# Ledger of designs, part 1: peptides against a protein of PDB entry 2AKA

All scores and structures are predictions.

Target 1, 299 residues: chain A of PDB entry 2AKA
Amino acid sequence: MEDLIPLVNRLQDAFSAIGQNADLDLPQIAVVGGQSAGKSSVLENFVGRDFLPRGSGIVTRRPLVLQLVNSTTEYAEFLHCKGKKFTDFEEVRLEIEAETDRVTGTNKGISPVPINLRVYSPHVLNLTLVDLPGMTKVPVGDQPPDIEFQIRDMLMQFVTKENCLILAVSPANSDLANSDALKIAKEVDPQGQRTIGVITKLDLMDEGTDARDVLENKLLPLRRGYIGVVNRSQKDIDGKKDITAALAAERKFFLSHPSYRHLADRMGTPYLQKVLNQQLTNHIRDTLPGLRNKLQSQL
Positions, changes and structure headers below are counted from each chain's first letter, unless a header gives other numbers.
Peptide ipSAE is a variant of ipSAE made for these designs: the mean of its two directions, with the distance scale d0 fixed at 1.0 Angstrom where the peptide's residues are scored. Compare it only between designs on the same protein; published cut-offs may not carry over.
A fold fails the geometry check if it doesn't show the stated peptide or something in it is severely misdrawn.

## One batch from the design tools (peptide; aimed at target 1 A14 N293)

Design b1_p8_1 (made by RFdiffusion4)
Pose (drawn by RFdiffusion4):
Structure b1_p8_1 (pose): chain A 299 residues (1-299), chain P 8 residues (1-8)
Amino acid sequence: as target 1 above (299 residues)
Amino acid sequence: SEALRILD
């Protein structure tokens, strides 16, 4: 049903101003990743436009409820900017930065108050993800020292919930067994039943190595599987993001890599969008029947 | 609540 994701989108809008309540549990996907995992690039490749804040370290300082709606037209709206239509995605980036600073005292700390961004685009499938602060150790920023713990605690508030699917994002050019995202997913989902793995930067692996065993779901098995992507950034004549060329380069990469050609049809951003749309829809279908009665008891 | 009315 093309209606399930939009229905939950309304619920997320309604609960955007409702503070943390450990018992409230909407069916949704939380994006979890280490700061080096490239999780922004995954989201920007869904949208086909650069729109997320840039900076060293943390990009998301408040949970970003990103609601992607397939549309013939292309624009964005924030729940906190009633009626305004954003057509220039640089302005979308600037609004994320401004609304975040409006809330965060220190210009580098974090807040649990979500920003609700809806993007209508021909480049996207109907899909909703909640992007969360990336994990890191060295609080190299400017307040606070326990920032690693504040981030982990905020992530746990989301992912300890049973209806929260986990999109664990890890770079291929690292020790995947030591992935911050996969580790935290294991802490709350030991059976790997509600974690979807994403492996980024496959084109940056050392010469003569590959991530085949993980992509084939053999080395670190997850019921919902892994999906690999690459960010082969292409810019148009104006120096701006060209998503059609970037997706073609990604497709060429998987078709030409001897370790991945046999999986190409199950790798890449278009396929990832398809998988997330499908899994999120089925998950909502599964949880919606008991939802209305459960919510009344939990509020 | 608004959320309950959505599901009603």

Design b1_p8_1_s1 (made by RFdiffusion4, then SolubleMPNN; from b1_p8_1 with R5Q)
Fold by OpenDDE base, seed 2:
Structure b1_p8_1_s1 (fold): chain B 299 residues (1-299), chain A 8 residues (1-8)
Amino acid sequence: as target 1 above (299 residues)
Amino acid sequence: SEALQILD
């Protein structure tokens, strides 16, 4: 059953090669969130490597189809440069930046054309995510003044698809009621059928406050629920703190927190990865027959 | 066509 994700990966690659990926409603998970919501950290925690562009403002400017594949080896490959194996994840980061800049310029905006990155690792479960640009209201540099709407329009191209699951990433130390991720998810998924909530920055909440009600799915119910995570701080990232150590600290956080200890086994990055793997696999299984029929009808 | 082959 786990082989279903690699199967869809092949479909993604094939459609990307012909530039028709937007026309087919492939089963996938789109990652949405405001800028600085912690999306990049979540993805890097899955891989256990620092490989995503960092910085202030809009970091992701093209959709990143991140295909995680469990393997005995550890390396990355881009669809746009087949045959080149990246073992240095700093080079992966640089390639993402270079490929982004090639299309969008240094700071000139966004492009809906995906970058396809496959990461083979013994430390990952099979999982494919489409990382989307962070929602923002403030243009940076020479970005167009309507960048907010460009981002939203691009996100809508993904999240409006019926077979698209939505990983909505929201920081706990911000007003969750005004979460960009949850807002857009609610807009396209009013019944909360396709949305998985991720709550980051739980460790940064004010003393005496917690997100227990959210995590228990009592505040804004999602069928697929919420999972809390604790990411490395920016200081930790800059200092290249080991992700393994960070994951241990995350576990300790949930276990030791009075409001979350009862949820600890259903929280954290490893659990999130497991849940996403399972949900994506099941989702593919459910949607694949319909997809096959649709493709056949188009011949 | 290629997609269908993948799904076979």
Scores: peptide ipSAE 0.166, ipTM 0.875, DockQ to the pose 0.660
OpenDDE base, seeds 1, 3, 4, 5: peptide ipSAE 0.160, 0.148, 0.153, 0.159; ipTM 0.873, 0.867, 0.869, 0.869

Design b1_p8_1_s2 (made by RFdiffusion4, then SolubleMPNN; from b1_p8_1 with R5E D8S)
Fold by OpenDDE base, seed 2:
Structure b1_p8_1_s2 (fold): chain B 299 residues (1-299), chain A 8 residues (1-8)
Amino acid sequence: as target 1 above (299 residues)
Amino acid sequence: SEALEILS
């Protein structure tokens, strides 16, 4: 199989270097969701490391182009500091925070300028995601009162692009009908052709309730379907619970749950990684010819 | 130009 994802990574890097990211419709997956929907946890589960900024409110304040590359070695590199290999993922977290603050200041503002992070790991599949700021209605710190709309406008720069797939992350313990992720996805993808649903916090649902209908794609149908995941609790994260152990617990959750047992093989973080890898690869294959033609016509 | 080279 052709390494199409690494190919697009090179394109992303090249376009980032010239500041033209916003004008290009590259095949990519944008991650959208409300604050605390579990986006960061999903991404960290892919890597198997704690490396994303944590906290209350708006944590992700710049787009993070996260390029996961399967490798025999484990380290991270930022495009803004080429040649520096990070092997301590706490330092990766700190660099994200520092680079974010460098551009946005200390007022918790946002910037549409992406941070490009590549993670080499034997524990990942090739996968590139664009993590976007969490949608919120409440300004924090010195954020402007219209921060909600600033975030929305930023997200729209990505999700309106035809070649952008949307990873819509929604927590199961909240009203799914009011999911910020699914709302924005429906706005720009009314036929549900570009949207992949991720349902988090399934373990936090009230007793006697479940998200079976959603996960079976019966409630709000998406062509690409829904995948349920169980992330570490905040307590587990604070306690530095091993992600490998958490993934095992996730598997056990789905297998042992009466409503999800029959879906267990099509649920969980590892399955999500596989699906995203496959879908992104196929999407790149389908879109690259058109992109090549477009670029050639602009010469 | 570089993008086209990458896609070549």
Scores: peptide ipSAE 0.196, ipTM 0.880, DockQ to the pose 0.696
OpenDDE base, seeds 1, 3, 4, 5: peptide ipSAE 0.195, 0.186, 0.186, 0.188; ipTM 0.881, 0.875, 0.876, 0.876

Design b1_p8_2 (made by RFdiffusion4)
Pose (drawn by RFdiffusion4):
Structure b1_p8_2 (pose): chain A 299 residues (1-299), chain P 8 residues (1-8)
Amino acid sequence: as target 1 above (299 residues)
Amino acid sequence: RSPLDLVE
């Protein structure tokens, strides 16, 4: 049903101003990743436009409820900017930065108050993800020292909930067994039943190595599987993001890599969008029947 | 009944 994701989108909008309540549990996907995992590039490749804040370290300082709606037209709207239509995605980035600073005292700390961004685009499938602060150790920023713990605690508030699917994002050019995202997913989902793995930067692996065993779901098995992507950034004449070329380069990469050609149809951003749309829809279908009665008791 | 009835 093309209606389930939009229905939950209305519930997320309604609960955007309702503070943390450990019992409230909407069916949704939380994006979890270490700061080096490239999780922003994954989202920007869904949208086909650069729109997320840039900076060293943390990019998301408030949970970003990103609601992607397939559309013939292309624009964005924030729940906190009633009626305004954003057509220039640089302005979208600037609004994320401004609304975040409006809330965060220190210009580097975090807040649990969500920003609700909806993007209508021909480049996207109907899909909703909640992007969360990336994990890191060295609080190299400017307040606070326990920032690692504040981030982990905020992530746990989301992912300890049973209806929260986990999109665990890890770079291929690292020790995947030591992935911050996969580790935190294991702490709350030991059976790997509600974690979807994403492996980024496959084109940056050392010469003569590959991530075939993980992509084939053999080395670190997850029921919902792994999807690999690459960010082969292409710019147009104006120096701006060209998503059609970037997706073609990603497709060429998987078709030409001897370790991945046999999986190419199950790798890449278009496939990832398809998988997330399908899994999120089925998950909502599964949880919606008991939802109305459960919510009344939990509010 | 809709879950939206609780919040709208």

Design b1_p8_2_s1 (made by RFdiffusion4, then SolubleMPNN; from b1_p8_2 with R1S E8F)
Fold by OpenDDE base, seed 1:
Order: sequence, then structure tokens, then C-alpha cells
Structure b1_p8_2_s1 (fold): chain B 299 residues (1-299), chain A 8 residues (1-8)
Amino acid sequence: as target 1 above (299 residues)
Amino acid sequence: SSPLDLVF
């Protein structure tokens, strides 16, 4: 079972090399959400490192194909700079920023051309995610007036594919009925078959308000359900709060909260990582026979 | 190896 994700990674890399990545409906997980929904923080919490671009507005401006590989060693590799091993994750962040700026220029525009990043770590499960630009309504700086539509069109290239699972990231401190992530997921997955809900910022909800009904899958039912997580605040990130300490605080949050205590074993970043690994593995197993048949018919 | 060789 554990070999299926690496198999699809090799297929992804091989198809990228021949320029056919866009034409193959490979089993994958696309990460969608509004700006500042906490997408990048969830991915960093899986790795246990600060390595993604941070800031205000649109920080992810190209699709990031993040291939997590369980390994005895910790390092990163980019497909665009083969043979260079990154052991400093600040250098990984800088390379993402530089490679993004190289293609998009200084206007903070977007590009549909993926960055392919593989992270080897003893702290990860095998998992491949595609981090997508955050949905926005307001252009900032020199961004084109139609940036909202450009982002939407980019997301649609991924999430419309039948073999694409959707990790819909929504903040709890905003009205879930207005979630950009759940709206786009509902558009392309109206029966909620491909969507996994992630609820962030549960620690930032107003006193006397909770997301229990959402997390219990009662408000907007998804077949794959919802998982709540607690990410570090921007202040915690700036203050260099350790991710391991943050994960311990997340566990404590769920265990101590009256509304979430009964769900605590099915919440948090470590549980999310396990669920995503299992769901992706199963999804690959179910998809590969059909993919083989399709490829054989093209030969 | 072709991408196909990885699938079959």
C-alpha cells in the first residue's frame, strides 16, 4: 500500500518531463481555500518546518506539487534544480520565492506552471498535495484587475478532474456558508464525494461560538467528513514558536474544549496527515486500473 | 523507461 503514492509520484515526474502533466487525470489532492485560510500552515505542520512563502495577500502564486516522502534523512529537492539537496528549509522558502518571481515577475501575478518540491523526512507520511493560490476578490499592488478569475480558472484546471480529491480549507472564525473553499468544492463535487473539509482557526472563534456541528458533519455533510486543526498564529511564527510545541498545544486545545473533547481523537494535524495518506493510497488503488486501461487504449 | 512502463 505504501508504494502507491511513490508510484504516482514517479508517474507525475515522468509526465512532467514530457510536458503531458495537464492531460492526465492522475489521482491527487488539490488544496483550496481563501487567502489566509491556513493552507500553507497545514502543509508546514505536516513537514514540521517553516518553508513556504508567508505574508499578506497572495503568497502562493504557482501550484506547488508537494511530494512528502517518509525517509530516514531530512532534505528537500526541486525538479527545476535536479541534484541539489536542501537541508536548510529557509533556503527552500527562498528557492520557492525566487522560482516564483522568475516566472511571474515583480507584479505579484500568478502562473499555472507548477513548482515540484519533494521533501524527504522522518516526520512525514507519504503524501502528495498540490497547494494552489488562495482565492481572493481584491487585487493588491500591481496585480491584474481580473486576478480573482485567473486564480479561479487555475483552481478549476485541477479540481474539475474526476481523480482529484479536494482538500477544502476553511477558517472557523468566518461564516462557513461563505467559505470560498466549500463553494468551489460544491460546484465541481456537488455530492461531496471528492471533498475533505479542513477547519482552521478554531482557537480564534468568538467566546460562546463553536464549530461542533460542522466537525460532526451535520451542517454541510461531506462523505469524507471534516477535520479541525489549530495552526500557529502569525505572531507565533514571527516569534519562532516551535511546530512541535504548536502540535502539542493543538492536542491540548481539542482535549480541553467542551465542544470538541469528544472529537479530539479525530482532530488535529497528525490525524489529518494519517487520513490524507490513507485516502490518497486508497484513491490511487481504485484509480490505477482505469488509468492503465486508458493508457493501453492509447498505445 | 516510458511513463507506461511505470504503470504496467
Scores: peptide ipSAE 0.010, ipTM 0.581, DockQ to the pose 0.251
OpenDDE base, seeds 2, 3, 4, 5: peptide ipSAE 0.009, 0.008, 0.009, 0.009; ipTM 0.581, 0.551, 0.562, 0.566

Design b1_p8_3 (made by RFdiffusion4)
Pose (drawn by RFdiffusion4):
Structure b1_p8_3 (pose): chain A 299 residues (1-299), chain P 8 residues (1-8)
Amino acid sequence: as target 1 above (299 residues)
Amino acid sequence: TEALEILD
């Protein structure tokens, strides 16, 4: 049903101003990743426009509820900017930065208050993800020293919930067994039943190595599987993001890599969008029947 | 509540 994701989108909007309540548990996807995993690039490739804050270290300092709606037209709206239509995605980036600073005292700390961004685009399938602060160790920023723990605690508030599917994002050019995202997913989902793996930067692996075993779901098995992507950034004449060319370059990469050709149809951003739309829809279908009665008891 | 009205 094309209606399930929109229904939950309304619930997310309604609960955006309701503070943390450990018992409230909407069916949704939380995006979890180490700061080096490239999780922003995954989201920007869904949208086809650069729109997320840039900076060293942390990009998301408040949970970003990103609601992507397939549309013939292309624009964005924030729940906190009633009625305003954003058509220039640079302004979308600037609003994310401004609304975040409006809330965060220190210009580098974090807050649990969500920003609710809806994007209508021909480049997207109906899909909703909650992007969360990336994980890191060295609090190299400017307050606070326990920032690693504040981030982990905020992530745990989301992903300890049973209806929260986990999109664990890890770079291929690292020790995947040591992935911050996969490790935290294992802490709360030991059976790997509600974690979807994403492997980024496959084109940056060392010469003569590949991530076939993980992509084939053999080395670090997850029931919902892994999906590999690459960010082969292409710019148009104006120096701006060209998503059609970037997706073609990604497709060429998988078709030409001897280790991945046989999986190419199950890799890449378009396929990832398809998989997330499908899994999120089925998950909502599964959880909606008991939802109304359960919510009343939990509020 | 608004959330319950949505599901009603």

Design b1_p8_3_s1 (made by RFdiffusion4, then SolubleMPNN; from b1_p8_3 with T1S D8S)
Fold by OpenDDE base, seed 2:
Structure b1_p8_3_s1 (fold): chain B 299 residues (1-299), chain A 8 residues (1-8)
Amino acid sequence: as target 1 above (299 residues)
Amino acid sequence: SEALEILS
């Protein structure tokens, strides 16, 4: 199989270097969701490391182009500091925070300028995601009162692009009908052709309730379907619970749950990684010819 | 130009 994802990574890097990211419709997956929907946890589960900024409110304040590359070695590199290999993922977290603050200041503002992070790991599949700021209605710190709309406008720069797939992350313990992720996805993808649903916090649902209908794609149908995941609790994260152990617990959750047992093989973080890898690869294959033609016509 | 080279 052709390494199409690494190919697009090179394109992303090249376009980032010239500041033209916003004008290009590259095949990519944008991650959208409300604050605390579990986006960061999903991404960290892919890597198997704690490396994303944590906290209350708006944590992700710049787009993070996260390029996961399967490798025999484990380290991270930022495009803004080429040649520096990070092997301590706490330092990766700190660099994200520092680079974010460098551009946005200390007022918790946002910037549409992406941070490009590549993670080499034997524990990942090739996968590139664009993590976007969490949608919120409440300004924090010195954020402007219209921060909600600033975030929305930023997200729209990505999700309106035809070649952008949307990873819509929604927590199961909240009203799914009011999911910020699914709302924005429906706005720009009314036929549900570009949207992949991720349902988090399934373990936090009230007793006697479940998200079976959603996960079976019966409630709000998406062509690409829904995948349920169980992330570490905040307590587990604070306690530095091993992600490998958490993934095992996730598997056990789905297998042992009466409503999800029959879906267990099509649920969980590892399955999500596989699906995203496959879908992104196929999407790149389908879109690259058109992109090549477009670029050639602009010469 | 570089993008086209990458896609070549």
Scores: peptide ipSAE 0.196, ipTM 0.880, DockQ to the pose 0.695
OpenDDE base, seeds 1, 3, 4, 5: peptide ipSAE 0.195, 0.186, 0.186, 0.188; ipTM 0.881, 0.875, 0.876, 0.876

Design b1_p8_4 (made by RFdiffusion4)
Pose (drawn by RFdiffusion4):
Structure b1_p8_4 (pose): chain A 299 residues (1-299), chain P 8 residues (1-8)
Amino acid sequence: as target 1 above (299 residues)
Amino acid sequence: SEALSILD
């Protein structure tokens, strides 16, 4: 049903101003990743426009409820900017930065208050993800020293919930067994039943190595599987993001890599969008029947 | 109340 994701989108909007309540549990996807995992690039490739804040370290300092709606037209709206239509995605980036600073005292700390961004685009399938602060150790920023713990605690508030699917993002050019995202997913989902793995930067692996065993779901098995992507950034004449060319380059990469050609149809951003749309829809279908009665008891 | 009304 094309209606399930939109229904939950209304619930997320309604609960955006309701503070943390450990018992409230909407069916949704939380994006979890180490700061080096490239999780922004995954989201920007869904949208086909650069729109997320840039900076060293943390990009998301408040949870970003990103609601992607397939549309013939292309624009964005924030729940906190009633009626305004954003057509220039640079302004979208600037609003994320401004609304975040409006809330965060220190210009580098974090807050649990969400920003609710809806994007209508021909480049997206109907899909909703909650992007969360990336994980890191060295609090190299400017307050606070326990920032690693504040981020982990915020992530746990989301991912300890049973109806929260986990999109664990890890770079291929690292020790995947030591992935911050996969580790935290294991702490709360030991059976790997509600974690979807994403492997980024496959084109940056060392010469003569590959991530075939993980992509084939053999080395670190997850019931919902792994999907690999690459960010082969292409710019148009104006120096701006060209998503059609970037997706073609990604497709060329998987078709030409001897380790991945047999999986190409199950790799890449278009396929990832398809998978997330499908899994999120089925998950909502599964959880909606008991939802109304459960919510009343939990509020 | 709003969330419940959405589901009703």

Design b1_p8_4_s1 (made by RFdiffusion4, then SolubleMPNN; from b1_p8_4 with S5E)
Fold by OpenDDE base, seed 2:
Structure b1_p8_4_s1 (fold): chain B 299 residues (1-299), chain A 8 residues (1-8)
Amino acid sequence: as target 1 above (299 residues)
Amino acid sequence: SEALEILD
C-alpha cells in the first residue's frame, strides 16, 4: 500500500514533464500557511536536513513538490536535472534558490511552475507534499504590489482541487481565528474534510495560555484533526542545531506540558509524518480508480 | 497515455 505514493510521484513527474500539472486533479497534499508560520521547518524536520531557502519575507516563490522516499541511501534529485545526485543538502538549498531565481528573478515575484524535488532517505516515510508560497500582505523588495493576490491565486489552483488535501500550518502564538492557513482551508473546504491542521510554535505561547482546545479538535473541528509540533527556533536553525536533538526536545515538550501531556502520543513531527503518510496513502487508494477512469475518458 | 501506463 505504501507503494501508492511512489506511483503518484511517477504521475506527478510525467505531468510535470508535459506542463499539464494544473489540468489533472492528482491526489496530493498542499502545504499552506502564512509567512513565518513554520512550514519550512516542518518539512525540514521530516527530512532531518536543512535544505530549504531561508530568510525574511517570501521564501518559497514556486511550488515545491517535495517527494520523500524511504531508502537505504540519502540523496536528493531534481526533476529539472535528472541524473544529478545531491548528497550535500546545502547544495540542494542552493539549487532551489538558483532554479527559483532563474524563473522569477531574485525578488521579482512568484511562478506557478513547480520545482520537483525528490529526497531519498532512511529517515523519512514515503510522503509527497506540495510546499506553496507563504501567504503575505506585504510586498518585499521589487515584488509586485499585488503579490498577496498572486500568491492566493496560485494557492487556489492547488487547494480547490477535490483530490488535494490541505496541510494548514498555523502558529499557536498568533491569533488562530485569523490564521491565513485555516481561512483559506475553510474557504475551499467548508466542512473540513480535506484539511489537516498543524499547529506550530506551541512553545512560544504566552505563559498561562495553551492551544489544547484546538489540538483536541474542539474549537474549529477538522475531520482529519490537528497535530501540534515544536520546531527549532531561528537561533537553533542559524546555529545548525541537530534536528534529531530538536525532535527529542519536541517530545519532551509535549510530555512535560500540563495541557498537552495527555495528547503527547498524537503530537510531534514523527507522528505528523506518520499520519500524513497514512492519510496520503489512503487518499490515493480512494481516488486512484476515479483518476484512472478520468484519464481513460480523455483518450 | 503514459499516465495510464503508469497506472497499469
Scores: peptide ipSAE 0.175, ipTM 0.878, DockQ to the pose 0.662
OpenDDE base, seeds 1, 3, 4, 5: peptide ipSAE 0.173, 0.155, 0.163, 0.166; ipTM 0.876, 0.868, 0.871, 0.871

Design b1_p8_4_s3 (made by RFdiffusion4, then SolubleMPNN; from b1_p8_4 with S5D D8S)
Fold by OpenDDE base, seed 2:
Structure b1_p8_4_s3 (fold): chain B 299 residues (1-299), chain A 8 residues (1-8)
Amino acid sequence: as target 1 above (299 residues)
Amino acid sequence: SEALDILS
């Protein structure tokens, strides 16, 4: 059953090779959120490595199809350079940056052309995510003034698809009612059927406030619910704090917090990864028959 | 065609 995700990975690779990824409604999870919402940190926490570009403003500028594959070995491989195994995840980051710049130039523009990255690791569950550029309202560098809408249009190419699940990443220390992630999710998924909520930065909320109502699915109900996570601080990232230690701290946070301790077993990055694996697997199982029929009818 | 082969 777990092999369904690798199956879809092969489909993704095949369609990417022929340049028709945009028109295919593959079962997938698109990751959406505002800039600095914590998307990159969540993804890196899954891998247990620092491998995504960092910086201010728009960091992700191309869709990143991140294929996590449980394996006894640990290495990464890009579809655009098959056969090259990356064991140094710093080199993975550099390759993402280089490949992004190759297509977009150095003007910090965006491109809808995906980067396909597969990470083999004993520390991951099988999981494929499509990381999308962070939503922003402020152009940086030589970005066009309409960059906000360009990003939005790019996101819509993914999230409007019926077979696309949406991982909506929202920071708890910002007004959730104004969450870019939840806003776009609500627009394309008004009944909350395809959206999984992730609440980051729970540790950065003002004293005396909490996101309990959100996490209990009482404020903005999603069929698939909400999962809270605690990411490393920027200081911890800069200091190269071990992700394993950060995950332990995350567990401690939920267990020790009066508002969240009762939810602790259904919170945190490891639980999120497990839930996403299960939901994606089930989603693939449900959608593949229809996809197969559709493809067959087109022959 | 390749996609169908993968799904077979």
Scores: peptide ipSAE 0.207, ipTM 0.883, DockQ to the pose 0.646
OpenDDE base, seeds 1, 3, 4, 5: peptide ipSAE 0.199, 0.195, 0.193, 0.191; ipTM 0.881, 0.878, 0.878, 0.875

Design b1_p8_4_s4 (made by RFdiffusion4, then SolubleMPNN; from b1_p8_4 with S5Q)
Fold by OpenDDE base, seed 2:
Structure b1_p8_4_s4 (fold): chain B 299 residues (1-299), chain A 8 residues (1-8)
Amino acid sequence: as target 1 above (299 residues)
Amino acid sequence: SEALQILD
């Protein structure tokens, strides 16, 4: 059953090669969130490597189809440069930046054309995510003044698809009621059928406050629920703190927190990865027959 | 066509 994700990966690659990926409603998970919501950290925690562009403002400017594949080896490959194996994840980061800049310029905006990155690792479960640009209201540099709407329009191209699951990433130390991720998810998924909530920055909440009600799915119910995570701080990232150590600290956080200890086994990055793997696999299984029929009808 | 082959 786990082989279903690699199967869809092949479909993604094939459609990307012909530039028709937007026309087919492939089963996938789109990652949405405001800028600085912690999306990049979540993805890097899955891989256990620092490989995503960092910085202030809009970091992701093209959709990143991140295909995680469990393997005995550890390396990355881009669809746009087949045959080149990246073992240095700093080079992966640089390639993402270079490929982004090639299309969008240094700071000139966004492009809906995906970058396809496959990461083979013994430390990952099979999982494919489409990382989307962070929602923002403030243009940076020479970005167009309507960048907010460009981002939203691009996100809508993904999240409006019926077979698209939505990983909505929201920081706990911000007003969750005004979460960009949850807002857009609610807009396209009013019944909360396709949305998985991720709550980051739980460790940064004010003393005496917690997100227990959210995590228990009592505040804004999602069928697929919420999972809390604790990411490395920016200081930790800059200092290249080991992700393994960070994951241990995350576990300790949930276990030791009075409001979350009862949820600890259903929280954290490893659990999130497991849940996403399972949900994506099941989702593919459910949607694949319909997809096959649709493709056949188009011949 | 290629997609269908993948799904076979």
Scores: peptide ipSAE 0.166, ipTM 0.875, DockQ to the pose 0.662
OpenDDE base, seeds 1, 3, 4, 5: peptide ipSAE 0.160, 0.148, 0.153, 0.159; ipTM 0.873, 0.867, 0.869, 0.869

Design b1_p8_5 (made by RFdiffusion4)
Pose (drawn by RFdiffusion4):
Structure b1_p8_5 (pose): chain A 299 residues (1-299), chain P 8 residues (1-8)
Amino acid sequence: as target 1 above (299 residues)
Amino acid sequence: VDDILDIL
């Protein structure tokens, strides 16, 4: 049903101003990743436009409820900017930065108050993800020292919930067994039943190595599987993001890599979008029947 | 609460 994701989108809007309540549990996907995993690039490749804040370290300082709606037209709206239509995605980036600073005292700390961004685009499938602060150790920023713990605590508030699917994002050019995202997913989902793995930067692996065993779901098995992507950034004449060329380069990469050719149809951003749309829809279908009665008891 | 529940 093309209606399930939009229905939950209304619920997320309604609960955007309702503070943390450990018992409230909407069916949704939380994006979890170490700060080196490239999780922004994954989201920007869904949208086909650069729109997320840039900076060293943390990019998401408040949870970003990103609601992608397939559309013939292309624009964005924030729940906190009633009626305004954003057509220039640079302005979308600037609004994320401004609304975040409006809330965060220190210009580098975090807040649990969500920003609700809806993007209508021909480049996206109907899909909703909640992007969360990336994990890191060295609080190299400017307040606070326990920032690692504040981030982990905020992530746990989302991902300890049973209806929260986990999109665990890890770079291929690292020790995947030591992935911050996969480790935290294991802490709350030991059976790997509600974690979807994403492996980024596959084109940056050392010469003569590959991530075939993980992509084939053999080395670190997850019920919902892994999906590999690459960010082969292409710019148009104006120096701006060209998503059609970037997706073609990604497709060429998987078709030409001897380790991945046989999986190419199950790798890449278009396929990832398809998989997330499908899994999120089925998950909502599964959880919606008990949802109204359960919510009344939890509020 | 009623406004939220009416969504469903």

